# Designs tried in a protein design run: peptides against a protein of PDB entry 6JX3. Part 59

Target 1, 85 residues: chain A of PDB entry 6JX3
Amino acid sequence: AEFRLRPEISVAQTDYGMVLLDGRSGEYWQLNDTAALIVQRLLDGHSPADVAQFLTSEYEVERTDAERDIAALVTSLKENGMALP

## One batch from the design tools (peptide; made by RFdiffusion4, then SolubleMPNN)

Design b2_p23_4_s3 (from b2_p23_4, 9 letters changed)
Fold by OpenDDE base, seed 4:
Structure b2_p23_4_s3 (fold): chain B 85 residues (1-85), chain A 23 residues (1-23)
Amino acid sequence: as target 1 above (85 residues)
Amino acid sequence: MVEVERIETGVGLDVYISKLAPA
């Protein structure tokens, strides 16, 4: 399934990194650098596999760990109301 | 703003999101 943010979520780039704001609840979430990189690439249409490959080329990380980290982040974003199921 | 919750999910990478709220 395609990764998408919920329609009530707005994205802002700040000096502290990417921020996701829920316009309904007012919840405000800041992503660290690597989380933001993953989300940006997913929103740009890259598959999780594409993102994992990218991460292994940019960081010293095993492919399996990269895939797990992406999946875990996506799960967190869905469970906390930022991404669509 | 202050961090009121951090969700750390990274295994091979440092990946986390932080819930912020007014101080």
Scores: peptide ipSAE 0.692, ipTM 0.927, DockQ to the pose 0.925
Fold by OpenDDE base, seed 1:
Structure b2_p23_4_s3 (fold): chain B 85 residues (1-85), chain A 23 residues (1-23)
Amino acid sequence: as target 1 above (85 residues)
Amino acid sequence: MVEVERIETGVGLDVYISKLAPA
């Protein structure tokens, strides 16, 4: 499975940080630094497993926790209409 | 705002998204 944003979603870097804008609904969402890092890596083609490994190398977090956080974030992005299912 | 999880480490890892504007 490939992680992709919906075609109507635009990515912008703002004073708030990384923002995802839905061009159809007008909704926009702020990602915190960790979420932005995860999304950027996924969009670059890294698998969730790759991202989990990356997080454990950059932060003092357990692999299981990283995997859970990534999965939860991806679920949230899909449920809020930002990422394709 | 959707909070995924906060990992309290020395770095303070925190994963969430926040809705800034409604439809």
Scores: peptide ipSAE 0.035, ipTM 0.517, DockQ to the pose 0.341
Fold by OpenDDE base, seed 2:
Structure b2_p23_4_s3 (fold): chain B 85 residues (1-85), chain A 23 residues (1-23)
Amino acid sequence: as target 1 above (85 residues)
Amino acid sequence: MVEVERIETGVGLDVYISKLAPA
């Protein structure tokens, strides 16, 4: 399934890095550098598998761990109202 | 702004999101 943000979520680049703002609730979430990288690539249309491959090429991480980290981040974004299910 | 919650999800990588709110 395609990764998409909820329509009420705005993306901003701030002094805090990538921030996701919920225009309805006002909730404000900062992504750390690696989380932002994952989200950016997913939004650009890369699959989780593509992102995992990229991460293993850039960082000292096993493919399985990269895939787990991506999945866990996506789950958190969905559960906290930022990404569509 | 201050961090009021952090969700750490990384195992192999340092991955987290931080909920921010006015101080």
Scores: peptide ipSAE 0.684, ipTM 0.925, DockQ to the pose 0.919
Fold by OpenDDE base, seed 5:
Structure b2_p23_4_s3 (fold): chain B 85 residues (1-85), chain A 23 residues (1-23)
Amino acid sequence: as target 1 above (85 residues)
Amino acid sequence: MVEVERIETGVGLDVYISKLAPA
């Protein structure tokens, strides 16, 4: 399934990294570099499997670990109201 | 104010989000 942000969420790039802003509640969240990279690639249409493969080429991480981290991040973004189910 | 929510995976990547609020 396609990874998508909720319609009320805006993306901003700051000196401190990617920020997701909820235009309704005013809440905003900063992503660290790895989280931002994952989100950017998912939004660009890459699958979680694509992203996991990419991460193993960029970081000293096992494929299985990358897959678990991506899944956990996606879950967190959904639970915190930033990504669509 | 910053509230850090670290993604607890127990595995290799450091992934987290931080909820921000006006100071």
Scores: peptide ipSAE 0.303, ipTM 0.753, DockQ to the pose 0.683

Design b2_p23_4_s4 (from b2_p23_4, 10 letters changed)
Fold by OpenDDE base, seed 5:
Structure b2_p23_4_s4 (fold): chain B 85 residues (1-85), chain A 23 residues (1-23)
Amino acid sequence: as target 1 above (85 residues)
Amino acid sequence: MVEVERTVTGVGLDVSISRLAPA
């Protein structure tokens, strides 16, 4: 399914990098550079598989590890109320 | 702002998300 942020989530670029702000709870989440890259590509319509392929071409990481890390990130974003299920 | 909770840490990639709050 398509990766989408919840409507109450705002995206901002700050001195701390990409942040996601929950307008309801006020929780403030920072994504590091690689996490932000993943999220940006997902929001642009790339599949997790696309992103994993991209990461293996740009970084020295195994495909399986990239897929695992992407999946874990997506799961966390959903569980923390930032992304739609 | 300071990190108060790290929710995800990648195992292959340097991937993390952290909850921030005022110091």
Scores: peptide ipSAE 0.595, ipTM 0.888, DockQ to the pose 0.832
Fold by OpenDDE base, seed 4:
Structure b2_p23_4_s4 (fold): chain B 85 residues (1-85), chain A 23 residues (1-23)
Amino acid sequence: as target 1 above (85 residues)
Amino acid sequence: MVEVERTVTGVGLDVSISRLAPA
């Protein structure tokens, strides 16, 4: 399924990196560089598999670990109300 | 803003999300 942010979530770029703003709760969530990279690629329409392949090319990481990390991030974003189920 | 919560997801990668709130 397509990765999408909830409609109340806005993306902002700051000196500290990508920030997701919840327009309803007022909560701010800051993503570190790798998390932001993953989210950006997913929002651009890349599949988790695409992103994992990309990460293994850019970083010294095993494919299985990359896929696990992407899945865990997506789960966290959904559980914290930032991404649609 | 200060960090009030952090989710660290990385096993092979350094992946984290931090919730920020006014001090």
Scores: peptide ipSAE 0.565, ipTM 0.866, DockQ to the pose 0.918
Fold by OpenDDE base, seed 3:
Structure b2_p23_4_s4 (fold): chain B 85 residues (1-85), chain A 23 residues (1-23)
Amino acid sequence: as target 1 above (85 residues)
Amino acid sequence: MVEVERTVTGVGLDVSISRLAPA
């Protein structure tokens, strides 16, 4: 399934990195560099598998671990109300 | 602003998100 943000969520870039903003409450979440990279690529249409392959070429990480970490991030974003289920 | 919640998801990667709120 396609990764998408919830309608009330917008993306902002700050001096400290990517932030996801809730337009209703004003609540926001700051992503670290790797999280932001993953989210940016997913929003750009890359699959989690594509992103995992990309990360293994850039970092010393096993493919399976990269896929697990991406999945965990996506799950967290969904559970915290930022991404659509 | 203060960090009020953090999720660290990485096993092989350093992946985290942090919820911020006014102090």
Scores: peptide ipSAE 0.583, ipTM 0.867, DockQ to the pose 0.868; fails the geometry check
Fold by OpenDDE base, seed 1:
Structure b2_p23_4_s4 (fold): chain B 85 residues (1-85), chain A 23 residues (1-23)
Amino acid sequence: as target 1 above (85 residues)
Amino acid sequence: MVEVERTVTGVGLDVSISRLAPA
């Protein structure tokens, strides 16, 4: 399934970096640089596989580890109510 | 704002999200 944020989630660039705001609950979630990079690329339409390939070009990481980290992040975003299932 | 919760997901990468709340 394609990665999408929930309708109530807004993306903002703040003094804390990339932040996802839940407009209903008021919760703020700060993403670190790598998390933000992954989310931005997914929202731009890149597949997790595309993102993993990109990350191996930018960081010293194995493809399989990158894929695991992307999957874990996506799971966390879904579980914390930021991304659609 | 202060960090009240942190999720670290990275094995090969430094990937984290942190919930923020007013102090």
Scores: peptide ipSAE 0.575, ipTM 0.865, DockQ to the pose 0.907

Design b2_p23_5_s1 (from b2_p23_5, 12 letters changed)
Fold by OpenDDE base, seed 4:
Structure b2_p23_5_s1 (fold): chain B 85 residues (1-85), chain A 23 residues (1-23)
Amino acid sequence: as target 1 above (85 residues)
Amino acid sequence: MSFRVVERIDTGRRTYIDKLAPA
């Protein structure tokens, strides 16, 4: 399934990293560097498998950890109203 | 304007996202 942000969510780049802003509620979410990387690649159309491979090859992240991070992050973004189900 | 963390999304291993609000 395609990863997409909810329509009310805007993306901004700040001095402290990637931020997601909910235009309706005003909630402000700052992503850590790993989360930002994952979200950016997913939004660019890469699959979770692509992202896992990218993390393992380019950032020397263990494969199991990469897969767990991606799955956990995607779930969190959906459950917290930032990404579409 | 300063902000504070009002919520963290984590797995117990690491924090992915901090929810911020004006301090």
Scores: peptide ipSAE 0.507, ipTM 0.872, DockQ to the pose 0.611
Fold by OpenDDE base, seed 5:
Structure b2_p23_5_s1 (fold): chain B 85 residues (1-85), chain A 23 residues (1-23)
Amino acid sequence: as target 1 above (85 residues)
Amino acid sequence: MSFRVVERIDTGRRTYIDKLAPA
């Protein structure tokens, strides 16, 4: 399924890195470097498999770790109201 | 403007998302 943020979520680049802003709650959520990279690539239309391959090839992340990171992050973003189900 | 971490979303293996508030 296509990865999409909820319409009330805005993306901002800050001195701390990528931040998701919830327009309804007023909350700010900062992504770490790996999460930011994953979200950016997913929003650009890459599949989770594409992103996993990218992490292994460009950042020397183990494939298993990449797959776990992507799956866990996507689940968290959905469950916490930042990404659409 | 500076921020502090007030909450974290843990994925079970590491933390990928921190909730921020103005410091």
Scores: peptide ipSAE 0.514, ipTM 0.877, DockQ to the pose 0.598
Fold by OpenDDE base, seed 2:
Structure b2_p23_5_s1 (fold): chain B 85 residues (1-85), chain A 23 residues (1-23)
Amino acid sequence: as target 1 above (85 residues)
Amino acid sequence: MSFRVVERIDTGRRTYIDKLAPA
């Protein structure tokens, strides 16, 4: 399944990191570095498995932990109206 | 411009996203 942001969500790079802005509600979501990397790579077309491998190699986290965190983040982005289901 | 955290998205082990609002 393709990871895609909702049309009303704008991506911005700020001095404080990557942010997602909801153009309808005005909600401002600031991503930490790891979340930003996950979202950026997913938007670039990488699979969750690709992202997990990336995190494992770059951050020395367990593969299973990376996969769980990616899944949880994606779910949260969808549930909070930032990503399309 | 100052902001405060009003909501967080976490995976149960760490917080990845903070929802900010003007302070």
Scores: peptide ipSAE 0.510, ipTM 0.875, DockQ to the pose 0.687
Fold by OpenDDE base, seed 1:
Structure b2_p23_5_s1 (fold): chain B 85 residues (1-85), chain A 23 residues (1-23)
Amino acid sequence: as target 1 above (85 residues)
Amino acid sequence: MSFRVVERIDTGRRTYIDKLAPA
């Protein structure tokens, strides 16, 4: 399934990292570096498997760690109203 | 404008997302 942010969510780049802005609630959510990288790749159309491979090959991350990070982040973004289910 | 972290989304292993509010 395609990964998409909810339409009310805007993306901003800040000195401290990637921030998601909820235009309806006014909430601001700052992503850590790993989360920002994952979200950017997913939004570019890469699958979670693609992202996991990217993390392992380009950033010396263990595959299982990459998979866990991606799964946890995607779940969190959906559950907290930033990403579409 | 300054912000503070008011909530964290984590798994106990890593924190992926910090909720910010004006300080």
Scores: peptide ipSAE 0.509, ipTM 0.874, DockQ to the pose 0.592

Design b2_p23_5_s2 (from b2_p23_5, 11 letters changed)
Fold by OpenDDE base, seed 2:
Structure b2_p23_5_s2 (fold): chain B 85 residues (1-85), chain A 23 residues (1-23)
Amino acid sequence: as target 1 above (85 residues)
Amino acid sequence: MSFRVVRRVDTGRRTYIDRLEPA
């Protein structure tokens, strides 16, 4: 399924990185650089496999680590109310 | 503006998401 943020979530770029703001709760979530990269690529329509390949080829991240991190991040974003299931 | 971390979301190996509040 397509990765999408919940409609109440706004994205902002700050000097310290990508931020997700929950417009309902006011919660402010800062993504680290890797998370921001993954989210941005997913939002651009890349599949998790595409993102894993990107991390492997461009950032020399081990494929298994990339796949695990992407899956864990997506799960976390969904569980914490930032991404749609 | 200063913020503090009030919650971390991690994979057990790395922290990817920090919830922040104004300090």
Scores: peptide ipSAE 0.423, ipTM 0.847, DockQ to the pose 0.635
Fold by OpenDDE base, seed 5:
Structure b2_p23_5_s2 (fold): chain B 85 residues (1-85), chain A 23 residues (1-23)
Amino acid sequence: as target 1 above (85 residues)
Amino acid sequence: MSFRVVRRVDTGRRTYIDRLEPA
């Protein structure tokens, strides 16, 4: 299924990295570098499998670790009200 | 403007997301 942020979430690039802002609650969420890369590619329309392949080939991340990162991040974004289910 | 971490989203292996509030 398509990965989408909730409509109240806006994305900002800061000196500290990617930040997601919830326009309703006012909450700021800072992503680490790996999370930011994953979110960017998912929002560009790449599948989780595409992102896992990208991480292994371009950043020398182990495939199993990449898959775990992607799955855990997506779950967290949904559970914390940033991504649509 | 400074920020404080008020919540960390952790998988047991790494932290992917920090919720921040103005300090």
Scores: peptide ipSAE 0.426, ipTM 0.847, DockQ to the pose 0.602
Fold by OpenDDE base, seed 1:
Structure b2_p23_5_s2 (fold): chain B 85 residues (1-85), chain A 23 residues (1-23)
Amino acid sequence: as target 1 above (85 residues)
Amino acid sequence: MSFRVVRRVDTGRRTYIDRLEPA
């Protein structure tokens, strides 16, 4: 399924990284640099496999590490109420 | 406005998300 943020989530770019704001709960979530990159690519319509390939090719990250990061991040975003299931 | 980290989401390898609250 398409990766999407929940409608109550807003994105803010800060000097310290990408922040997701929950407009209902008032919670703030800051993503590390890798997470921000992954989220941006997913929101642009790239699949997790596409993003893994991107990280491997453009940033010389090991494919296995990229896959693990993406999977863990997506799970976390869903479990913590930021991304739609 | 300053924030503090109140929760970290990680796998033991790296931290992906920090939950923040105003400090």
Scores: peptide ipSAE 0.419, ipTM 0.844, DockQ to the pose 0.605
Fold by OpenDDE base, seed 4:
Structure b2_p23_5_s2 (fold): chain B 85 residues (1-85), chain A 23 residues (1-23)
Amino acid sequence: as target 1 above (85 residues)
Amino acid sequence: MSFRVVRRVDTGRRTYIDRLEPA
């Protein structure tokens, strides 16, 4: 339900955007602008529906499409060990 | 109008998450 990063993941804001660092593996994850916006809002406690509403305004996309794409990103973050299941 | 996740780019110790783009 609640989007959370894994405890070994640290967040940094850089000149290149949001970065997620895996403290165990040392893997560096650089999020582009869209991914950073989504993750930031999710971490702030916004629901995927809230984020979809935001993206519909930002990108003028259909809400249902936004929700599907958010889910795809979240799945990627979870499968690659950045976010908790 | 919709958008897509472009791709994940894995360079070994760096991973890039590509931006959602209108499609």
Scores: peptide ipSAE 0.281, ipTM 0.748, DockQ to the pose 0.086; fails the geometry check

Design b2_p23_5_s3 (from b2_p23_5, 12 letters changed)
Fold by OpenDDE base, seed 2:
Structure b2_p23_5_s3 (fold): chain B 85 residues (1-85), chain A 23 residues (1-23)
Amino acid sequence: as target 1 above (85 residues)
Amino acid sequence: MSFRVVETIETGRHTYISKLEPA
């Protein structure tokens, strides 16, 4: 399934890294570096498997850790109203 | 303008997402 942000969410690059802006509430949600990398690649159309491979190959993250991080982050973004189901 | 973390979203063993507000 395609990863997409909710329509009220926009992305900005700031001094605090990648930030998700909620246009309705005015809230700013900062992503840490790992989350930002994952989200950017997913938004670019890469699959979770692609992202996991990227993390393992480019950043030497263990595959299991990469898969866990991706799944957890995606779930969190959806549950917290930032990404579409 | 400076910002501070006012809320975090805990996800498993990590905190990927932090809410910022002007300090």
Scores: peptide ipSAE 0.575, ipTM 0.888, DockQ to the pose 0.590
Fold by OpenDDE base, seed 4:
Structure b2_p23_5_s3 (fold): chain B 85 residues (1-85), chain A 23 residues (1-23)
Amino acid sequence: as target 1 above (85 residues)
Amino acid sequence: MSFRVVETIETGRHTYISKLEPA
């Protein structure tokens, strides 16, 4: 299914990297560079498989680690109210 | 204006997401 942020979540680029702002709670959530890369590509319409391939080829991340981290990150974003189910 | 990390979300062996508040 399509990866989407919740409508109350806004994306901003800051000196602290990519930040997700929750417009309802006012909370700011900073993504590290790897998380930002994953989220950006997913939002652009790339599949998790595409992202895993990108990480292995461009950042020399092991494929198994990439797949596990992508899945875990997506789950975390959904469970913490940042991404839609 | 500076910020500090007040909470983190662990993702396996990594911390990808950190909650910021004004310092």
Scores: peptide ipSAE 0.579, ipTM 0.888, DockQ to the pose 0.647
Fold by OpenDDE base, seed 1:
Structure b2_p23_5_s3 (fold): chain B 85 residues (1-85), chain A 23 residues (1-23)
Amino acid sequence: as target 1 above (85 residues)
Amino acid sequence: MSFRVVETIETGRHTYISKLEPA
């Protein structure tokens, strides 16, 4: 299924990088640089495989590391109520 | 307007997500 943030989550670019605002709780969550790149690509409609290829080709990240980063981030976003299952 | 990290979500050896509050 396509990657989507929950409806109550809004995105902002700040001095601290990409930030997710939970409209229900009022909490602000900052993404680190790697997470921001991954989320941006996923929200643009790229598959996790596409994102892994992007990280390997554009940022010289090992494929295995890229796959682990993507999987770990997506899991965290879902488990912490920021992304839809 | 300044913010501080008050909480982190740890996944393995990485911290992808950090909670911010006004400082």
Scores: peptide ipSAE 0.580, ipTM 0.889, DockQ to the pose 0.568
Fold by OpenDDE base, seed 5:
Structure b2_p23_5_s3 (fold): chain B 85 residues (1-85), chain A 23 residues (1-23)
Amino acid sequence: as target 1 above (85 residues)
Amino acid sequence: MSFRVVETIETGRHTYISKLEPA
């Protein structure tokens, strides 16, 4: 399935970077720079493979590290109730 | 309005997500 945030999660750009707001709990979750970049690209419809290529080419991240970051983040977002399974 | 990190979600070698609360 495509990467999607849960319906109750909204995205905001703040002075602290990208923040996910849980409309049910009222909790604010700040993404670090790498996470924000990955989430933005995934939400724009890019595949994890596309995002990995982007990180390697534009941010000088090794391919293996990029793939691990993406997989880890996606898993974390799902497990912590921010992204749909 | 100021915020502070009150919780972090660490995955492997990185902290991708931090919970914010008003400071």
Scores: peptide ipSAE 0.580, ipTM 0.889, DockQ to the pose 0.584

Design b2_p23_6_s1 (from b2_p23_6, 14 letters changed)
Fold by OpenDDE base, seed 4:
Structure b2_p23_6_s1 (fold): chain B 85 residues (1-85), chain A 23 residues (1-23)
Amino acid sequence: as target 1 above (85 residues)
Amino acid sequence: APAREFRGTASAHPASIRYLGYL
């Protein structure tokens, strides 16, 4: 399934990194570089497997760990109301 | 209710989301 943010979620780039803002509640979250990379690539249509491979090339992360973290991040984003189910 | 923050398990460069609160 396509990864998408909820329509009320805005993406902003700050001096401290990527920020997601809920325009309805006013809540906002800061993503570190790895999380931002994952979200950006998923939004661009890359599969979790694509992103995992990219992470292993960009960072010192094992493939299995990358896959696990991507899955957990996606789940978290859906559960906390940032991404569409 | 789910946690508002996230931290990956990778030893190096883990993904993280920090909850900053309300504007």
Scores: peptide ipSAE 0.664, ipTM 0.894, DockQ to the pose 0.607
Fold by OpenDDE base, seed 1:
Structure b2_p23_6_s1 (fold): chain B 85 residues (1-85), chain A 23 residues (1-23)
Amino acid sequence: as target 1 above (85 residues)
Amino acid sequence: APAREFRGTASAHPASIRYLGYL
């Protein structure tokens, strides 16, 4: 299914990396480079499988680890109210 | 309640999300 952020979530690029801000609660989170790459590619319409393949080429990450971490990250974003179910 | 933070399990370059608080 399509990966989308909730409408109240805004994205900002900062000197510390990608930041997600909840405009309703005022809560904010910092993503490291790997997490930001995953989110950006998913938002661009790439599948988790596409992202896993990309991570194995850009970082010293095994395919199985990439697939697991992408799935867990997506779950975390949904559970924390940042991404739509 | 779900954890506000995330840390991947990859041995190198793991994904992470850090909770920074409220503005």
Scores: peptide ipSAE 0.668, ipTM 0.895, DockQ to the pose 0.608
Fold by OpenDDE base, seed 3:
Structure b2_p23_6_s1 (fold): chain B 85 residues (1-85), chain A 23 residues (1-23)
Amino acid sequence: as target 1 above (85 residues)
Amino acid sequence: APAREFRGTASAHPASIRYLGYL
């Protein structure tokens, strides 16, 4: 299924990295570079497998860890109300 | 709250999301 943010969530690029802002509650979150890369590529339509391969190749992340972290990150974003189910 | 945060398990360059609060 397509990965999408909830409509109330905005993306901001800051000097501190990618920030997600809930326009309704005012809550906001900071993503580190790896998390931002995962989210950006998923939003661009890349598959989790694409992202895992990219992390393995470019950031020296072990494939098993990449696959686990991508899945867990997606779940977290859905559970905390940032991404659509 | 930590429930709003995420930290990956990768030994190098783990993904993380930090909850910053309200604006």
Scores: peptide ipSAE 0.672, ipTM 0.894, DockQ to the pose 0.685
Fold by OpenDDE base, seed 2:
Structure b2_p23_6_s1 (fold): chain B 85 residues (1-85), chain A 23 residues (1-23)
Amino acid sequence: as target 1 above (85 residues)
Amino acid sequence: APAREFRGTASAHPASIRYLGYL
């Protein structure tokens, strides 16, 4: 399924990393480099499997940990109203 | 209610989302 941010969510690239801003509530979140990488690749159309492979190769993250964290991150983004279901 | 923050379980370079509050 396609990963998309909700239309009210703005993405800002800052010196402190990726920031997601909810234009309706005013709430905002900071993503670290790994989370930003995951979100960027998913938005670009890469599958969770693609992202997991990327994390294993670039950051020496265990595959099972990568898969779990990607799934949990996506769930978190959806539950916090940042990503579309 | 879901947690506003997220922190991955990977030991190396875990993903995280930090809640910064309201603008």
Scores: peptide ipSAE 0.670, ipTM 0.899, DockQ to the pose 0.606

